Peptides against a protein of PDB entry 3V4O. Designs and how they scored, part 212

Target 1, 234 residues: chain A of PDB entry 3V4O
Amino acid sequence: DQPLAKDKVALLIGNMNYREHPKLKAPLVDVYELTNLLRQLDFKVVSLLDLTEYEMRNAVDEFLLLLDKGVYGLLYYAGHGYENFGNSFMVPVDAPNPYRSENCLCVQNILKLMQEKETGLNVFLLDMCRKRNDYDDTIPILDALKVTANIVFGYATCQGAEAFEIQHSGLANGIFMKFLKDRLLEDKKITVLLDEVAEDMGKCHLTKGKQALEIRSSLSEKRALTDPIQGTEY

## One batch from the design tools (peptide; made by RFdiffusion4, then SolubleMPNN)

Design b2_p29_2_s4 (from b2_p29_2 with E3I E6K E12R E13K E14H E24R E28L)
Fold by OpenDDE base, seed 3:
Structure b2_p29_2_s4 (fold): chain B 234 residues (1-234), chain A 29 residues (1-29)
Amino acid sequence: as target 1 above (234 residues)
Amino acid sequence: DEILEKMREELRKHTEEVREEIERERELE
């Protein structure tokens, strides 16, 4: 018997057209293609572009409301970001320059809220930089994630540049999505799948030493994105 | 170019629909 999901929900956010920061290009194609792939996996997908702080907070709140016992949730973000003292922040398109934590969404806070939902699986994928923000000295004290949270966190990082903007032209994907899309439909445990993506990235001469995928997980069960929804026949 | 614009338009429309829904909910509060 394979594991079953009570439901499958995904929120994809791509921020490109920043008001006071460099504009990006890659999130458009990446969000579009990821949307189609997740729908093939029977996810209910909400895909949003160029969200303000208010809109991002609302979108995340609505996403959290859909999470419940046994639900599979996937949150994907592509855009500007920063990391200070182990805390990662997603930057809305209306963030000021310089931005601070009050203008951004804290990833670890969202993860904390996710663990309270007793989901069957929570996947959080970040395609953003981990650059230090010298204009923000906030040091949040965050609780550790629960062992039973079934959370998988993937952080695609690039040294010296945004992870998804390297060699982007036309319909080309960002680096992370380029490798992720090749494996996303495979019937494998999600941590194994992401590990293979990381290996693929490491083998590519174009990404060696430039981009990597960091994986953190509290997943104690074999859960896959291909797991069927309870009550449905496949 | 045409494909990119199609992708952009589809995602833009979806985003706008969500924004409209948010606004409707706010008006009811």
Scores: peptide ipSAE 0.274, ipTM 0.785, DockQ to the pose 0.437
Fold by OpenDDE base, seed 4:
Structure b2_p29_2_s4 (fold): chain B 234 residues (1-234), chain A 29 residues (1-29)
Amino acid sequence: as target 1 above (234 residues)
Amino acid sequence: DEILEKMREELRKHTEEVREEIERERELE
């Protein structure tokens, strides 16, 4: 009755030190704390910071190769990004100004590839800006999630993140991670967990009416990040 | 496993930087 993971792997990417874009601070702490939390959940975690386009593509490709039948995967990205007509793009640190789709990683393309891996669970979390890029005319790629893909996609907006980072010094988390870290270790269905995070964000005066967590899921099974790995004793 | 180890090599470089930075920040607080 208890779902089992064949294995648990995570790739965390935090981009902060952009060459031609405003620098960020939050991803450092966010990636660090998320790494530690996921390790407590027995994930094999790879955390990378300040990746170039080449490095990001390589990291994502390697991550996809780790995904297989029954595997639990988690991909987290924090950094600059944009959204045009349903297409979301992660921005590498070496992206030009202005950046174009050719310089960035398309989220929908990655999701499409994830759907082919027959994973037990695949979580994709984005903490990036969703502003429109007027210099990108890429044709929308809107493939629906497969019913059996077991993919959970969370998109947290970072509206005003730069202002927030400037105002808050020290080890301040991004807004999304601030709420996520409090619930991540809970033994709950991942969609329920994320929904509760979204509710917490909605109740906070800092985020109420300003920032929201968008959740899209094809998960029909009660799967949690706390699910044990097959062959392990608990 | 082999793929994971390749990624871990990259992790070592970046993770160490992250840890050092976090510790420095904590010491300053």
Scores: peptide ipSAE 0.159, ipTM 0.638, DockQ to the pose 0.077
Fold by OpenDDE base, seed 5:
Structure b2_p29_2_s4 (fold): chain B 234 residues (1-234), chain A 29 residues (1-29)
Amino acid sequence: as target 1 above (234 residues)
Amino acid sequence: DEILEKMREELRKHTEEVREEIERERELE
C-alpha cells in the first residue's frame, strides 16, 4: 500500500533584505514558486520573508509543534548562512555584522528537534552560502541523526553565491530551485528525487563545479512528497 | 517588474499577518 501522511506541513523562509549584509534577490521567487508547488502537493504551507532572529525562532518553534508521528514536514530556507566545523547557521535579517552563532539559527539543532517528533518524513532544504565565518569559533558537538528519524537534509551551496545574486535579475530562480522545481512534483522517493536534482545540477554547464547539492538522509522507508494524507477523500 | 512586485506583495502580506501574531504572543508573555 502507498504510504500515507498524517498531515503535510511546510515552513518556507526567504531572507533577502538584510540590514547589515548584502541584499539577496533569489529567495523571493524561490519561496513563491516552492509555495505553489508544495500546495499542489497538499502541503499546508507557511511562507515568510525577511525574518528577524526572534521571528525566525518563533516560526521554527511553531513549525516544530506541528510535527508529530506520521506527519510530513518540510522546512526550506533561502538566505545568508555560514558553516563552521560541520555546523550550519541560518542568518536572520537583523543579524549584526559580523554575526555569530548566538545571532543565528543552528540547522543541526533544528534537525535534532525534528528527529524527536517521530515524523513520517522530514525534509530540510537549505539554499544558502556555506562559507566559514571567521568571527565565530564556536564548535558545538552535534549528535548524529537517528536512523528512525526519516529526515532528508538537502544543502545547496554555491561559492560566490552573493556575486551570483547580484548578477541575476528579474524572475530568475536560484540555481537549486531552478532544478528542484522541475522534479518536485514527481512521484518518487524523496532521496531519489533530490539525487536526480543533484545530477541535473552537475550536468549543467552553468553550475558544474560551482554549485552542488549535498544530501544527507536517515530515511529507511519509501516516502515521497506526493504521498497522500490519511483520511483524505478522493 | 510587475510580476515580482505581485509576488513580493503576496508574501509580504502573509508575513505581516504572521508577524502580528508573533508580536501578540510576545506581548502576552
Scores: peptide ipSAE 0.308, ipTM 0.813, DockQ to the pose 0.414
Fold by OpenDDE base, seed 2:
Structure b2_p29_2_s4 (fold): chain B 234 residues (1-234), chain A 29 residues (1-29)
Amino acid sequence: as target 1 above (234 residues)
Amino acid sequence: DEILEKMREELRKHTEEVREEIERERELE
């Protein structure tokens, strides 16, 4: 029995031109190519670059409003970030230096809101650093994802990402996107697909020991990004 | 790189459209 999506929506955010932090390059090509791939998968895609805190919050809020019962959602972020005691934060381009939790978007809070939407599938992909921010002492709020949430969370760690970007110029992808784009169109359960991406990253001599993909999932059904939208014949 | 600039412009243009929409909504609040 083929799973069906009520609709497919994606929000892609690439932050590069930070005011008070090092500029990035990889998010541009990564967001662009991911946009095209997701459109091939019949996702309605909103792709945004260099968002302020206000703009990011609004974009995420609007995305969450699109999530509903049976909807397939995908949220992708590439940019600066940090992780403190299990709480991950996406950093807007207008964040001060040093940035604090009040200036950033908490990933766990977004995930919590996602699980309330009864989506058919919700994929959250983070391509950002996981370093600790010593200037943020926010108390951890641990909330486990519900099993029924059908959420797949992928966290691509970027140890040495700046070094990689310095070494590669032009149209080069980030490490995560380099491997993801080769498999994204495969008709496979999304967790299997991401696991294979993780394995590919681990086998590559260029990325071994430098970058890894962490996958967390509450998905108990065989859902794929290739699943057709209800009412559409393929 | 010409290709890179085209990519940048396309995404920038779309972003700007969304930004303008957000700003309009803000002005109405």
Scores: peptide ipSAE 0.309, ipTM 0.813, DockQ to the pose 0.410

Design b2_p29_3_s1 (from b2_p29_3, 25 letters changed)
Fold by OpenDDE base, seed 5:
Formats: sequence, structure tokens, C-alpha cells
Structure b2_p29_3_s1 (fold): chain B 234 residues (1-234), chain A 29 residues (1-29)
Amino acid sequence: as target 1 above (234 residues)
Amino acid sequence: EEEEERRRREEEEKKRAEEEAEASKLQAL
């Protein structure tokens, strides 16, 4: 049986204009391009740029309200970030320098809340660095995740590594989006799609040995971003 | 032989300089 989504909802966040951190460029283009692609896939897309901590939390809350049983949820983030003890933290534009976990949004906390919604698929695309933040000594005690077998992480880089954007004079994608956009519309299991993106990225001479896509999944079913929405004749 | 080796070194240096210049355009997120 072809997998059906009850609905498909995406939240895209691109943070660039940081107050206390280096400004970025790629998130603008990346969010825009990804928005257009996901809309072609019949996602309901909310795209936001340059969010404060308060605005990010609100955006996530609103996103979660759109999730329900069998809904496909996708969270994309492009911006500054870090990873401590396997927990990914998205950095708001108003985060202090140095930032700490209390100033940031923990992706794994969002995942927990998505699992409570009994979603059909949870996809995280994290275009951020995964270096440890030595100024944050907080060990997040996360509740054990449920075994939902519907989780896919696409990390733009490896654990402990950096993700990059290309600083061109014009509009340019981040490294991750540069390759993701070419595959995103393919009717393939999402993990297979991301694996192909990983191979494409691996051929990039610019980031060889510096950035590599990491896929982390517990997806026991064939699920694709192209999966039809239930009740729609496709 | 010496002129071919010199040309090869110049091409390798040019390639390295192009790679370094392109790598310098990368900004960490």
C-alpha cells in the first residue's frame, strides 16, 4: 500500500542577521528555494527569517499545532548552531555571545513533542554547525524518545564538524542546500534520497574532508516527501 | 625536461591557489 500522509507541514527557519555573531547569507536563499520545492510537494510551508528566541519558540509552537496523527512534519533550520552531547541547538538571532542552551532551541525537545502528536513522519534538516559549545556545560536531561520508527535527521555535517556556506558576491546556497535541492523532488524513500545527496556532496572538492552529510534515521517504512495526502486524488 | 617540470609546477601552484581562493569563500555556520 502506498503510504499516505494525513497532511504535510513544514517549518523553515533561516537565521542570518545575528546581533552578537557573524552574519550569514545562505539561509535567505536556502529557505526560499526549499519553500518553493516543498510547496511543489504539497507541503503547507511556514518560512521565517531572522527569528529571536521568543519568535522561534512561538514558530515551533504554531508548527506543533499543525501536527497530528499521520501528519508528515518537516523542520528545516539554517543558521548558527551547536551540538552538545548529541543534542542539536538552533541559535536565535538575539542570542548572546557566548550563547548557552537556555538561549537556544533544542531540536530533540521538538522531536519529543512531535512524537506526542503521533506524526507519520518526522524529518529534520539541520544546516548548522555541530561543534561543541564549550561555554555551555549544561547536560540536557532529555526524556527517552518513543520508538516511533519514523524519524529522519539530515545533518549538513558530521558530529563535531562545521557546516559551510559559500560567500559569493551574489546569491548562493549553503553547501547542504546546493545538493539537496537537486534531489528533493525525487519520488524516493527519504533516507535513500538523502543518501544520494550525501554522495553528491561527497564529490564536492570544496568541502572534502571538511563537511559531510550525516543521515540518522529510525525509519521502518518506505516514506517519501512525495507521498500523497490522504483524501486527495493524486 | 626542465621546462616541462617548471610548467607542471606552475600549473600545480595555480591549481592550489585556485583551490585556496575558493576555500577562502567558505564560511562556517
Scores: peptide ipSAE 0.396, ipTM 0.761, DockQ to the pose 0.467
Fold by OpenDDE base, seed 4:
Structure b2_p29_3_s1 (fold): chain B 234 residues (1-234), chain A 29 residues (1-29)
Amino acid sequence: as target 1 above (234 residues)
Amino acid sequence: EEEEERRRREEEEKKRAEEEAEASKLQAL
């Protein structure tokens, strides 16, 4: 039997106009493109740009309020970020230089909160760098994750590596989104879909040896972004 | 043969130049 979603909810955050850090361009286009695609997949999409720490925290809180048992939750982030000790940190536009964990949002903390909602699927698409922040020595104490077998991480790059955007004629796309958008509508298990994106990205000569997609998953069911919403005629 | 090989080299050089120009436009996130 095909898995059903109770509902499908996505939060998309694109940070580009940083105050104390280099400005980006790709998040604008990437959030827009992903929004349109996810809406075609019947996701309820909240798309936000250039969020302060306060606004990001509020957006995540509001997103979590929309999650419930059997709901598919997708969080996409494009912007500056870092990874310390396996913890991913999204950097708000008002983050100081240097930024620290106290100024950023920890993705694994969000995952913990999503698990408490008994979601049907938790997808994180993180289009950010994963380099260590040497200015942040904080070791986050994370609560142990529950065994929910419904978690998928799509990292735009490998641990300790950078993710890139490419600028063409004033427009920019992230390398990750460039390949993700071509496959996102396919009716495939989300991990299989991301594997294909990884292969497509691997053929890109521009980022060969610099950026590679990493998939981290614990997904025991054949769940796809195309899965129908329960109660809909299909 | 020599002209086909020249054309192939020119296309490969053009492709490399385009790839290098494109690579120079990469910005780390």
Scores: peptide ipSAE 0.384, ipTM 0.760, DockQ to the pose 0.407
Fold by OpenDDE base, seed 2:
Structure b2_p29_3_s1 (fold): chain B 234 residues (1-234), chain A 29 residues (1-29)
Amino acid sequence: as target 1 above (234 residues)
Amino acid sequence: EEEEERRRREEEEKKRAEEEAEASKLQAL
C-alpha cells in the first residue's frame, strides 16, 4: 500500500544578505523554485528569506506547530553553515563574525523536536557548507535521537566540504538546487530520488571533486514527497 | 602526426580554459 501523509509541511529558509559574512545570491532563486515545486506536491510551504537568529528560531517554532503524527516535515536551508562533530548549524544573517553554535540553529535539535511530534517523514535539505568551524569549541551534547526510521538528510556537499552557487546570466542557483529541481516531482522514494540527483550532480564538471551530494537516511518505508495526503480523494 | 598532436593539445588547453573560466563562477556558500 502506498504510504499516506496526514499532511505535508515545508519550511524553506534562504539566507543571503549576511551582515558580517559574504553575501550570497542563490538562496533567493532556490527558495522560490523549491516553493513552487513543493506546492505542486501539495506541501504547505512557508518560505522565508534573510532571517535573523530570532526570526529563524520563531520560524522553526511555528513550523513545529504545524507538525503532528504522520505529517511529512521538510526543512530546506540555503545559506552559510558549518558542521562540527556531525552537527549541522544554520547561520542566521545577523550572526557575528566569527559565529558560534549559540548564534546558530542546530539541525539535529530541530530533528529531535520533529521526532517528538511523531512525524511520518523528516526531510532535511541542507544547501550549505559543511566545513568545521574552528572558532566553535562547543561539543553539543545532543540527546540520543529516537529510532523513528523516517529521517532523510540531503546534504548539498560532503562532510568537511563546501557547497557552491553558480552565477549564469545574472542569475545564481545553488548547484544542489540546479539538479534537485529536475527530479523533485518524481514519484520515487525520497532516498532514491536524491540518489539520482547525486548522480546528476556527479556529471557536473564544474563541481567534480569539489561538491558531491551526501544522503544520510534512516528510512524504513517507501515514502515519497509525492505521497498523497490522507483524506484527499484524488 | 605532429599536426594532430598540436590540434589535440590546443583542444585540451581550450577545454581546460573553459573549465577554469566556468569554475571562476562558483561561489562557496
Scores: peptide ipSAE 0.381, ipTM 0.752, DockQ to the pose 0.390
Fold by OpenDDE base, seed 1:
Structure b2_p29_3_s1 (fold): chain B 234 residues (1-234), chain A 29 residues (1-29)
Amino acid sequence: as target 1 above (234 residues)
Amino acid sequence: EEEEERRRREEEEKKRAEEEAEASKLQAL
């Protein structure tokens, strides 16, 4: 049976103009390119740039309101971030220096809330660093996740490593998006697609030994971003 | 054939040099 999505919804956040942290360039182009690609895949896409903590929290709340049983949810983030004890934190543009977990959005908390919506697929594409933040000693005690077998993480880099952007001729792409965009429209299981992206990244001399895509998946079914929306004629 | 292979190698080397030059401009997120 062909997998059907009740709907497909994506939230894309690109933070670049930080107040207290180095400014980035890639998120602008990356969010734009990904928006166009996901729209071709019939995603309802909300794309936002340079969000404060308050705005990010509101955007996530609004995104969650669009999720329901059988909906495919995709969260993309490009910006500063960190990972402490397996928890990924997205850094708002108004975050203090140093930033702490209380100033940031925990991806695993968002995942928990997505699971409560009984989504058909949960995809996280995190184009951020995964280095430990030594200024944040908080160990988030998260409730156990439900066993939904529908979760896919695409991390732009491996645990404890940095993700990079390439600055070329005034335009910058993140390394992750540079390779992801070439395959995103392929009708393949999302984990297979990301594996191919990982292989493409692995051949790049720019990031060899510096950045490698990590895939974390519990996806037990064949699900693709190309999966049709239920009730739509194609 | 040898000249095409030489050109291919030169293009690959040029591409690598461009990639290395780009790598020097990597900024961590």
Scores: peptide ipSAE 0.376, ipTM 0.757, DockQ to the pose 0.365

Design b2_p29_3_s2 (from b2_p29_3, 25 letters changed)
Fold by OpenDDE base, seed 5:
Structure b2_p29_3_s2 (fold): chain B 234 residues (1-234), chain A 29 residues (1-29)
Amino acid sequence: as target 1 above (234 residues)
Amino acid sequence: MEEEEERRRREEEERRRKEAEEASKLQAL
């Protein structure tokens, strides 16, 4: 039986015009390209740029309202970020310098809320640094995640490492999106697809030894972004 | 033969130059 999604919903956030942090360029292009690709995959896509903390929280809340049992949820983030104690934090454009967890959105908290919706698949594509923030000593007490076996993380980089963009005079993708976009439409299990992206990224001489894709999953079923939506009789 | 080798060498040097230029423009997210 071909896996069927009840619906497919994506939230894409690209933060680039930070107030107190270095400005980025790639998130604009990356969100745009990913939006077009996910729409081709019949995702309902909400794409937002340069969100404040308040706006990010609202966007996540609205995204969660679109999730329900059997829905495929995809969260993409491109921007500044950090990882403390295995928790990924997305940095809003109005975050102070230094930022702390209280100023940021914890991805694992979002995952917990997605699990409560009994989603069919939870995909996180995090194009951000995973370096520890030494200015944030907060140990997040995260509630235990449910065992849903439907979670896939694609991290643009390894734990404790940085993710990069190329500062060209023109518009350029981040390193992660540069390779992801070429494979995203392939009808493959999402973890297999990401593994191929990882291999492609591994051939990039620019980021060799500096950035590598990390896949973290508990996906026990063959699920792909190409999976059809239930009730769409074609 | 020499012209093709010289062309390949120039293309490789240009590639290396572009890679070096791109590497100098890496910014951490």
Scores: peptide ipSAE 0.401, ipTM 0.775, DockQ to the pose 0.469; fails the geometry check
Fold by OpenDDE base, seed 4:
Structure b2_p29_3_s2 (fold): chain B 234 residues (1-234), chain A 29 residues (1-29)
Amino acid sequence: as target 1 above (234 residues)
Amino acid sequence: MEEEEERRRREEEERRRKEAEEASKLQAL
């Protein structure tokens, strides 16, 4: 029996116009392309650009309100970020230099809140650097995650590594999105889909030895982004 | 044979040039 989603909701955040950090270009195009693809997959998509800390927190709160039992939740982030002790931090556009965890949004905290909603699937696509922030000495005490077996992380790069964008003719795409967009509509288990994206990225000579996709999952069911929504006769 | 080798050489040089140009446009997020 094909798994069914009660609903499918995505929050896409692209931060590029930082106040105190280098400006990016890829998030604009990447959020746009991903929005169009996820809409074809019948996701309810909220796409936001250049969010302050306050706006990011509000966007996450609103996203969480749309989640419920059996709902598929997808969070995509493109922008500056870092990883300390296995915790991923998304950097708002108004973050100070240097930024610290108190100025950023912790992805694992969002995951905890998503688990409380009894979602059918939790997907995180993080197109950001995963280098350690040496200016952040805080070890956030995160609440223990529940065993929900419905979690998938797609990291654009390996732990401790950088993620890159490619600038072409005034437009830029993240390397992760460049390959993800070609497979996102495939009817495959999300972990299998991401594994194929990882192989495609691995063939890219530009980022060989610099950027590689990392998949971290605990997914016990064959869930795909193409899974139909309950009550919709397709 | 020489014209085909020269053509292949030009195609490889153009490919390397494009790859170098693309590599120069990489920016870390």
Scores: peptide ipSAE 0.395, ipTM 0.772, DockQ to the pose 0.421
Fold by OpenDDE base, seed 2:
Structure b2_p29_3_s2 (fold): chain B 234 residues (1-234), chain A 29 residues (1-29)
Amino acid sequence: as target 1 above (234 residues)
Amino acid sequence: MEEEEERRRREEEERRRKEAEEASKLQAL
């Protein structure tokens, strides 16, 4: 039987106008494009730009309130970020320079909270750098994650690497979104879809040897973003 | 033959030029 979602909820965050860090351009267009695509997939989409730490935390809290048993949750982030010891940190626009974990949102903490909601699927699409932040020596003590077998990470780049945006004619897209948007509507298991995106990105001469998509998943069921919502006539 | 080779060469040079121009527009996130 085709898996059904109880509901589908997405939080999209694009941070561009940093106060103390280089300004970005791609998150604007990328959030917009992804919003339109996810709405076509019957996601309830909350899209936010240029969030402070406080606003990001509130957005995540509100997102978590929409999650429940069997709900598909998708978190997309485009902006500055880093990865220390396998923990991904999203950088708010008001983060100091240098930023530390206390100034940032830990994705794995969000995942833990999503697991507590007994979600049907947890998808993280992280369009950010994954370089180590040498100014942050804090190892977050994360509680052990539950074995839910419903987790998919799409990292725009490899561990320790950078993610890039490309500017053309005043518009910019992230390299990740450039390829993701072409496949996002496909009725495929989300890990298969992302694998195809990885292959497409791998053909990009601009980022060859600099950026590659990494998929990290524990997904035991054939779940797709196209999965219908339970109780909808389809 | 020579005209087709010259055309292919020009198309490849233009492609490389466009790729180089695009590469110059990459910014790390």
Scores: peptide ipSAE 0.382, ipTM 0.760, DockQ to the pose 0.409
Fold by OpenDDE base, seed 1:
Structure b2_p29_3_s2 (fold): chain B 234 residues (1-234), chain A 29 residues (1-29)
Amino acid sequence: as target 1 above (234 residues)
Amino acid sequence: MEEEEERRRREEEERRRKEAEEASKLQAL
């Protein structure tokens, strides 16, 4: 039987107008375009820009309230970020310079909470740098994740690497979204879709040797963003 | 044939120039 989602919920966060860090441009366009695409896929989409730490935490809490057993959850983040010890940290716009884990949101903590909701699918699309933050020596004590076999990470870049946007005079996508948007509506297993995006990105001369899509997945079932919501089947 | 090759070369050079210009405008997230 085709896997059905009980519901499909997405939280999209784009941080660009940082107070103490370089301003970005791409998150505005990226969040907008992704919002439109996910709505076409019948996601309930909450899209937010330029969130403070408090606002980001609240947004995540509200997102988690929409998750339940069998719900597909998607978190997209575009902005500054870092990765320490395999943990991804999203940087709020009010984060100090330098920022630390206490100022940021840990994606793996969000994943843990999503697992507690018994979600049908957990997709993280992280359009951020994955360089180590040398100013943060905090070793997160994370509880072991449950073996749910329904987790997909799409990282815009490799571990220890940077993700990029192109600074045009006009509106432009980040590198990741530039390729993701062209395939997002395809009726394919999400990991297959992301693999194709990775191949497309790999052909980009601008980021060759600088940025490459990384897919981390425990997804053991054929799940797609196009999967129908239960009760909407004709 | 030569004019078409020259046109193709110019188009490729222009593409490479644009790519180089775009590469100079990369900003890390």
Scores: peptide ipSAE 0.396, ipTM 0.770, DockQ to the pose 0.471

